# Designs tried in a protein design run: peptides against a protein of PDB entry 5EIB. Part 249

Target 1, 366 residues: chain A of PDB entry 5EIB
Amino acid sequence: VDLEPGTMDSVRSGPFGQIFRPDNFVFGQSGAGNNWAKGHYTEGAELVDSVLDVVRKESESCDCLQGFQLTHSLGGGTGSGMGTLLISKIREEYPDRIMNTFSVMPSPKVSDTVVEPYNATLSVHQLVENTDETYCIDNEALYDICFRTLKLTTPTYGDLNHLVSATMSGVTTCLRFPGQLNADLRKLAVNMVPFPRLHFFMPGFAPLTSRGSQQYRALTVPELTQQMFDSKNMMAACDPRHGRYLTVAAIFRGRMSMKEVDEQMLNVQNKNSSYFVEWIPNNVKTAVCDIPPRGLKMSATFIGNSTAIQELFKRISEQFTAMFRRKAFLHWYTGEGMDEMEFTEAESNMNDLVSEYQQYQDATAD
Target 2, 366 residues: chain A of PDB entry 5EIB as posed
Amino acid sequence: VDLEPGTMDSVRSGPFGQIFRPDNFVFGQSGAGNNWAKGHYTEGAELVDSVLDVVRKESESCDCLQGFQLTHSLGGGTGSGMGTLLISKIREEYPDRIMNTFSVMPSPKVSDTVVEPYNATLSVHQLVENTDETYSIDNEALYDICFRTLKLTTPTYGDLNHLVSATMSGVTTCLRFPGQLNADLRKLAVNMVPFPRLHFFMPGFAPLTSRGSQQYRALTVPELTQQMFDSKNMMAACDPRHGRYLTVAAIFRGRMSMKEVDEQMLNVQNKNSSYFVEWIPNNVKTAVCDIPPRGLKMSATFIGNSTAIQELFKRISEQFTAMFRRKAFLHWYTGEGMDEMEFTEAESNMNDLVSEYQQYQDATAD

## One batch from the design tools (peptide; made by RFdiffusion4, then SolubleMPNN)

Design b2_p24_1_s2 (from b2_p24_1, 8 letters changed)
Fold by OpenDDE base, seed 2:
Structure b2_p24_1_s2 (fold): chain B 366 residues (1-366), chain A 24 residues (1-24)
Amino acid sequence: as target 1 above (366 residues)
Amino acid sequence: SAAEAKRARAAALRAEEAALRAKL
């Protein structure tokens, strides 16, 4: 789905364009112009019924519909505005199904689009209310990984999207292969989301190795485990050491000893015990899939529900506030029918979310 | 006016979304 036809043509002409049904390409003509309000109230609202017709058709073809996965950006008008409109409409029609998102967070390090903080804040407000689980894919963290860890002098969108694809492949492993922990979206939500509003995940993928160092790096369970829990390996720009993990899932892929995995996972938890809440028992889950990802002997994917995620929301909130105080570009949104109060409500809800994370960070076992 | 129509459409959608939140 896109409000611009050119994006759909790029997907269709791409290496995997033929895996999608032609009738499942739904697109607009005018685009959203990086405006959440165009995506949500005008251009997106004109297209949404056509998307819902396709969603219904595909849902009816499912033997067992678990839920929905949306991949979208929060900085652009289509992914942010129309994406959140779609989430709302799908949730209305399928209230008993899981809503999962891969939400790409904007960063000034990656994009110069001035209104991204507005689009992100308005989107987070919708995600808090209308998703069951959200993977926070932060362009700032991806950029930093590309630059610092992968030693890419000038990271491209291609480099960032490679990390996104590896992460998405990793977190969906249990859904795609039988006999795994979190084998469905609902089980994942039960294990990862102790409180309904606190459903934002910090993902990570290992191994991440620079091209120049790949030949010298062994792929071992200890090294994967160490890298996976490294703050520099998080694909959300948060330091887990500044918060506490509510829940963690680790998905190992490849031929390895379950015993060794369990030992290393226990060791990393014990070493980092101060960074876990003590009042949620058995809050770390581990899965092992014998099938490695393409081109690797083994990998590990990390999913963390950490109170440190508040750092990401604080960054967006600070950028939002700096613009909103000046009423910068508000007429672009109000001209599409938005009320200025929607900005303050969205900011308030995101600040409440930050406060909730902080409350649970500071909570002790009675 | 076109502007009034946009505001009315947005208000209707906001009301729908608020009603959904009240049901969940």
Scores: peptide ipSAE 0.610, ipTM 0.953, DockQ to the pose 0.833
Fold by OpenDDE base, seed 1:
Structure b2_p24_1_s2 (fold): chain B 366 residues (1-366), chain A 24 residues (1-24)
Amino acid sequence: as target 1 above (366 residues)
Amino acid sequence: SAAEAKRARAAALRAEEAALRAKL
């Protein structure tokens, strides 16, 4: 789904364009112009019923519908505005199904779109209320990984999207292969989300290796385990050492010893024990899938629910506040029928979320 | 006006979204 036809043409002409049904390509003509309100109230609202018709049709074809997975950007107008509209409409029609998102967070390092903080804040407000699970894929973190870890001098969207795809493949491993931990979206939510509003995850993927170092790197369980818990490997621009993990899931892929995985996972938890809450027992879950990713002998994917993720929201909030105090570009949103109060409500709810994370960070076992 | 129509549509959608949040 997109409000721009050119994006859909690129998908259709791409190497995997044939895996999608032609009738499932729903697109507009005008785009959202990086405006959340166009995505949510005007252009997106005109297209949403056509999307819902497709969603309904595909849902009816499912033997057992678990829920929905949305991949979207929070910096743009379509992914942010129309994406959150879709979430709301789907939740209204399917209130008992899991809503999962892969939400790409904006960064000034990646995009020059000045209104991204507005679009992101307005989107986060919707995601807090209407999703059960949100993977925070932060363009800030992706850029830093590409530049620092992968040694890419000029990271491209292709490079960033490669990390996104690897991460998405990793976190969905348990859903795609039978007999795994968190084999359904609801089980994942039960294990990862101890508090309903605190459903934002920091993902990570290992191995991440520069092209120049790949030939010299042995892929081992200890190395994967160490790398996936490294702050520099997080796909969200927050340092886990500045917060506490509420819950963690680790998904290993490839032929490896379960015993070695368990030993290494125990070792890393013990080493990092100060960064876990002590009042949530058994808050680290581990899965092993014998099927490696394409082109790798083994991998590990990390899912963290950490109070450190408040750093990401604080960054967005600071950028939002700097613009909103000046009333910069507000007329673009209000001109689409949006109320200025919605900005204040969204900011307030995101700040409340930050406060909730901080509360649980500071909580001790009584 | 077109502007009033947009505001009315947005207000209606906000009301729907608020009603949904109240049900869940």
Scores: peptide ipSAE 0.610, ipTM 0.953, DockQ to the pose 0.829
Fold by OpenDDE base, seed 3:
Structure b2_p24_1_s2 (fold): chain B 366 residues (1-366), chain A 24 residues (1-24)
Amino acid sequence: as target 1 above (366 residues)
Amino acid sequence: SAAEAKRARAAALRAEEAALRAKL
């Protein structure tokens, strides 16, 4: 789905364009112009019914509908505004189904779009209320991984999207292969989300290796385990060492010893015990899938529910506040029918979320 | 006016979203 027609042609012409039904391409003509309000109240609102018709059709064709997965950007107008509108409308029609998102967080390192903090804040407000689980994929973190770890001097959207795709493939492994831990979206939510509002995940993928060093890297369970828990490997721009993990899931792929995986996972937990809450028992879950990803002998995907994720929201909030205090560009949003109070409500809800994470970070076992 | 129509549409949608949150 896009509010711009040209995106659909790019997908259709791509190497995997044929995996999608032609009738499932829904697109607008006018775009959102990086405006959440255009995505949510005007251009997106005009298109949403046609998207819902496709969603219904595909849902009816499912033998067992678990839920929905949305991939969207929070910096733009379509992914943010129309994406959150779509979430709301789907939740209304399917209140008993899981709503999962892959939400790409904006970064000034990646985009010069000045209104991204507004779009992100307004989106987070919707995600807090209407999603069950959200993978926070932060363009800041992706850029830093590309630059520092992958040794890409000028990271491109293609490079960032490669990390996103690897991560998405990793976190969905258990959904695609039977007999695994978190084999459905609901089980994932039960294991990962101890508190309903605290459903924002910090993903990570290993191995991440520069092209120049690939030939020198041994892929071992210890190395994968070490890398996936490394703060520099997180796809969200927060340091896990500044918070505490509420829950963790690790998904290993490839032919490896389950015993070795369990030993390494125990070792990493023990080494990092100060970074876990002690009052949630068995808060680390591990899965092993014998089928490696394409082109790798083995991989590991990390999903962390950490109170450190508040650093991401604080960054967005600070950027938001700096713009909102000066009422910068508000007329673009209010001109689409938004109320200025929606900005204040969204800011407040995001700040409440930060406070909630901090509360649980500081909580001790009674 | 076109502006009033946009505000009315947005207000209606906000009401729907609020009703949904109250229901869940």
Scores: peptide ipSAE 0.579, ipTM 0.947, DockQ to the pose 0.833
Fold by OpenDDE base, seed 5:
Structure b2_p24_1_s2 (fold): chain B 366 residues (1-366), chain A 24 residues (1-24)
Amino acid sequence: as target 1 above (366 residues)
Amino acid sequence: SAAEAKRARAAALRAEEAALRAKL
């Protein structure tokens, strides 16, 4: 789905364009112009019914509908505004199904779009209320991984999207292969989300290796385990050492010893025990799938529910506040019918979320 | 006016979304 036709043409003409049904391409003509309100109230609102018709049709074709997964950008107008509109509409029709998102967080390192903090804040406000699980994929973290770890001098959207795809493949492993931990979206939510509002995850993927170093690197379970818990490997620009893990899931892929995985996972928890809450027992879950990802002998995917995620929201909030105090660009949003009060409500709710994470970070066992 | 129509549509959608949040 897109408000621009050219995006759909690019997908259709791409290497995997033929895997999608032609009738499932829903697109507008005018775009959102990087405006959340255009995505939510005008251009997106005109298109949403056509999207819902497709969603209903595909849902009816499912033998067992678990829920929905949305991949969207929070910096743009379509992914942010129309994406959150779509979440709301789907939640209304399917209140008992899991709403899962892969939400790409904006960064000034990646995009020059000035209004991204508005779009992101307005989106986070919706995601707090209407999603059950949100993978925070932060363009700042992706850029830093590409530049520092992968040694890419000029990271492209293609490079960032490669990390996104690897992460998405990793976190969905248990959904795609029978007999795994978190084999459905609801079980994942039960294991990962101890409090309904605190459903924002820090994803990570290992191995991350530069092309020049690939030939010299042996992939081992200890190295995967170490890398997946490294702050530099997080796909959200947060340092886990500045917070505490509420819950963790680790998904190993490839032919490896379950015993070795369990030993390394225990060792990393013990070594980093100060970075876990002590009042959630058995808050680290591990799965091993014997099927490696294509082109790798083994991999590990990390899902962390950490109070350190507040660093991401604080970054967005600071950028938002700096613009909103000046009422910069507000007329573009209000011109689409949006109320200025919605900005204040969204800011308040995101700040409340930050406060909630901090509360649970500081909480001790009684 | 077109501007008033946009505001009315947005207000209606906000009311719908608020009602959904109250139901869930």
Scores: peptide ipSAE 0.592, ipTM 0.950, DockQ to the pose 0.828

Design b2_p24_1_s3 (from b2_p24_1, 12 letters changed)
Fold by OpenDDE base, seed 1:
Structure b2_p24_1_s3 (fold): chain B 366 residues (1-366), chain A 24 residues (1-24)
Amino acid sequence: as target 1 above (366 residues)
Amino acid sequence: SMEEEKKRRAEEIRKELRELRAKQ
């Protein structure tokens, strides 16, 4: 789904364009112009019913519908504005189904779009209320991984999207292969979301290696485990050491000893015990899938629900506030029918979310 | 005006979304 036809043409002409049904390509003509309000109230609102018709049709064809997975950018207008409208509409029709998102957070290091903090804040406000699980994929973190870890001099969107795809493949492993932990979206939510509003995850993927080092790197369970818990390996630009993990899931892929995985997972928890809440028992879940990802002998995917995620929201909030105090570009949003109060409500709700994370970070076991 | 129509449509969407949130 896109409000720009060119995006859909690129997907259709791509190497995997044929995996999608032609009738499932829903697109507009005018685009959102990086405006959340265009996505949510005008251009996107005109297209949303056509998307819902496709969603209904595909949902009816499912033997067992678990829920929905949306992949979207929060910096743009379509993914942010129309995406959050679509989430609300789907939740209305399917209130008992899981709403999962892969939400790409904007970064000034990756995009020069000045209004991204508005689009992100307005989107987060919707995601807090209308999603059950949100993977925070932060372009800031992806850029830093590409530059520092992968040794890419000039990271491209292709390089960032490769990390996104690896991460998405990793976190969905349990859904795609039978007999795994978190075999459905609801079980994932039960294991990962102790508090309904605190459903924002920091994902991570291992191994991450530069092209020059790939041939010399041994892939071992200890190395995967260590890299997976490294702050520099998080796909969200926050330091887990500045917060506490509420819950963690680790998904290992490839032929490995389950015993070795369990030992290494226990070791890493013990080494990092100060970064876990003590009052949530059994808050680390581990899965092993014998099927490695293509081109790797083994991998590990990390899902963390950490109070450190507030650093990401604080970054967006600071950028938002700096613009909103100046009333910068507000007329672009209000001209699409948006109320200025919606900015204040969104800012408030995101700040409340930050405060909630901080509260649970500071909570001690009684 | 086109602006008034956009405002009306946005208000309808906001109202619907608020009603949905109130039911959850």
Scores: peptide ipSAE 0.431, ipTM 0.910, DockQ to the pose 0.862
Fold by OpenDDE base, seed 3:
Structure b2_p24_1_s3 (fold): chain B 366 residues (1-366), chain A 24 residues (1-24)
Amino acid sequence: as target 1 above (366 residues)
Amino acid sequence: SMEEEKKRRAEEIRKELRELRAKQ
């Protein structure tokens, strides 16, 4: 789904374009112009019913519908505005189904779009209320991984999207292969989300290896375990050492010893015990799938629910506040029918979320 | 006006979303 037709043509012309049904390509003509309000109230609102018709059709074809997965950008107008409208409309029609998102967070290091803080803040406000699970994929973190870890001198959107794809494949492994931990979206939510509003995850993927070092890197369970818990490997731009993990899931793929996985997972928890809350018992879950990802002998995917995620929201909030105090570009949003109070409500809710994370970070076992 | 129609539509969407939140 897109408000721009050209994006659909790019998907169709891609190596996997033929796996999608032609009728499932829903697109507009005018785009959102990086405006959340265009996505949410005007251009997106005109297209949303057509998307819902496709969603219904595909849902009816499912033997057992668990829920929905949305991949969207929070910096643009379509992914942010129309995406959050779509989430609300799907939740209305399917209130008992899990809403899962892969939400790409904007970064000034990657995009020059000045209104991204507005779009992100307005989106986060919707995600807090209307999603059950949100993977925070931060363009800043992706850029830093590409540059520092992968040794890409000039990271491209293609390089970033490769990381996103690897992560998405990793976190969905348990959903795609029978007999795994977190075999459905609801079980994942139960294991990962101890508090309903605190459903924002830091994803990570291992191995991440530069092309120049790939031939020299042994893929071992200890190395995967170490890398996926490394702060530099997080795909959200926050340091887990500045917070505490509420919950963690680790998904290993490939032929490996379960015993070795359990030993390494225990070792990393013990080594990092100060970065976990002590009052949530058994808050680390491990899964092993014998099927490796394509082109790798083994991999590990990390899902962290950490109070350190507040650093991401604080960054967005600071940028938002700096613009909103100046009333910069507000007329672009209000001209699409948006109320100025919606900015204040969104800012307030995001600040409340930050406060909630801080509260649980500071909580001790009584 | 086109602007008034946009405001009306936005208010309808907001109202619907508020009503949905109140039912949850």
Scores: peptide ipSAE 0.375, ipTM 0.890, DockQ to the pose 0.857
Fold by OpenDDE base, seed 2:
Structure b2_p24_1_s3 (fold): chain B 366 residues (1-366), chain A 24 residues (1-24)
Amino acid sequence: as target 1 above (366 residues)
Amino acid sequence: SMEEEKKRRAEEIRKELRELRAKQ
């Protein structure tokens, strides 16, 4: 789905364009112009019914519908505005199904779009209320990984998207292959989301290696385990050491010893015990899949529900506040039918979410 | 006007979404 036809033509003409049914390509003509309100109330609202018709058709063809997966950008107008409209409309029709998102957070390091803080804040407000599971894919973190870890001088969208695809493949491993842990979207939610509003995950992937160092690195279970818990391997721009993990899932892929995995996972928890809440028992889950990812002998994917994620929301909130106090570009949104109160409500809800994470960070076992 | 129509449509969507949130 896109409000611009040219982006969909690139997908259709690409190496994987044939995996999608032609009738499932739904697109507009005018685009959203990086405006959440165009995505949510005007251009996107004109297209949403056509998307819902496709969603219904595909849902009816499922033998066992678990839920929905949305991949979208929060900085743009289509992914943010129309994406969150779609979430609301799908949840209305399918209230008993899991809503899962891969939400790409904007960064000034990656995009010069000045209104991204508005689009992100308005989107986070919708995600807090209308998703069950949200993977926070932060362009800030992706850029820093590409630059610092992968040693790319000028990271491209292609480089960032490679990290996104590896992460998405990792976190969906348990859904796609036989396994005991998180075998469906509902089980993932039960294991990862102790409180309904606190459903934002920081993903991580290992190994992250520069092309120049790939020849010299042995991939071992201890190295993968250490890298997964390193802040430099997180796809969200927050430091886990500044918060506490509520829940963690680790997904290992490749031929390895389950005993060695369990030993290393126990060791890393013990070394990092101060960074876990003590009042959630058995809050670390581990899965092993014998099938490695393409091109690797082994990998590990990390899913963290950490109170440190508040750093990401604080960054967006600070940028939002700096623009909103000046009423910068508000006429672009109000001209599409938005009320200024919607900005204040969205800011308030995101600040409440930050406060909730802080409260659970500071909570002790009674 | 086109602006009044956009405001009306946005209000209809907001109303619908608020009603949905109240049922959850």
Scores: peptide ipSAE 0.422, ipTM 0.909, DockQ to the pose 0.868
Fold by OpenDDE base, seed 5:
Structure b2_p24_1_s3 (fold): chain B 366 residues (1-366), chain A 24 residues (1-24)
Amino acid sequence: as target 1 above (366 residues)
Amino acid sequence: SMEEEKKRRAEEIRKELRELRAKQ
């Protein structure tokens, strides 16, 4: 789904364009112009019913509908504005289904779009209320991984999207292969979300290896375990050492010893015990899938519900506040029918979310 | 006017979404 036709043409002409049904391509003509209000109230609101018709059709064809997965950018007007409108409309029609998102967070290092802090803040306000699970994929973290870890001098959107794809493949492993931990979206929510509003996940992937070092790297369970807990491997620009894990899931892929995995997972928890809350028992879950990812002998994917995720929201909030105090570009949003009060409500709710994470970070067992 | 229509439409959407949130 997109408000621009050119995006759909690019998907259709791509190497995997034939995987998607032609009638499931829903697109507009005018685009959102990186404006959340165009996505939410005007251009996107005109297209949303056509998207819902496709969603209904595909849902009716499912033998057992678990829920929905949305992949969207919070910086762009379509993904942010129309995406959050769509979430609300789907939740209205399917209140008993899980709403899962892969939400790409904007970064000034990656994009010159000055209004991204508005789009992101307005989106987070919707995601707090209307999603059950949100994977935070931060373009800043992706850029830093590409530059520092992968040794790419000029990271491209293609390089970033490769990391997104690897992460999405990793976190969906348990959904795609029966008999694994978190085999359904609801079970994932039960294991990962102890408090309904605190459903924002920090994903990570291992191995991440530069082309120059790939030939010298041994893929071992200890190395994968060490790397997936390393802050440099997080797909959100947060340092886990600045917060505490509420819950963790680790998904190993490839032929390996369950015993070795359990030993290494116990060791990493013990070494990092100060970075876990002590009042949530058995808050680390581990799965092993014998099927490796394409091109690797083994991998590990990390899903962390950490109070350190507040660093991401604080970054967005600071950027938002700096613009909003100046009333910069507000006329672009209000001209689409948006109320200025919606900015204040969104800012307030995101700040409340930050405060909630901090509260649970500082909480001790009584 | 086109601006008044946009404001009306946005208010209708906001109302619907607020009512949805209040039921959950």
Scores: peptide ipSAE 0.396, ipTM 0.901, DockQ to the pose 0.862

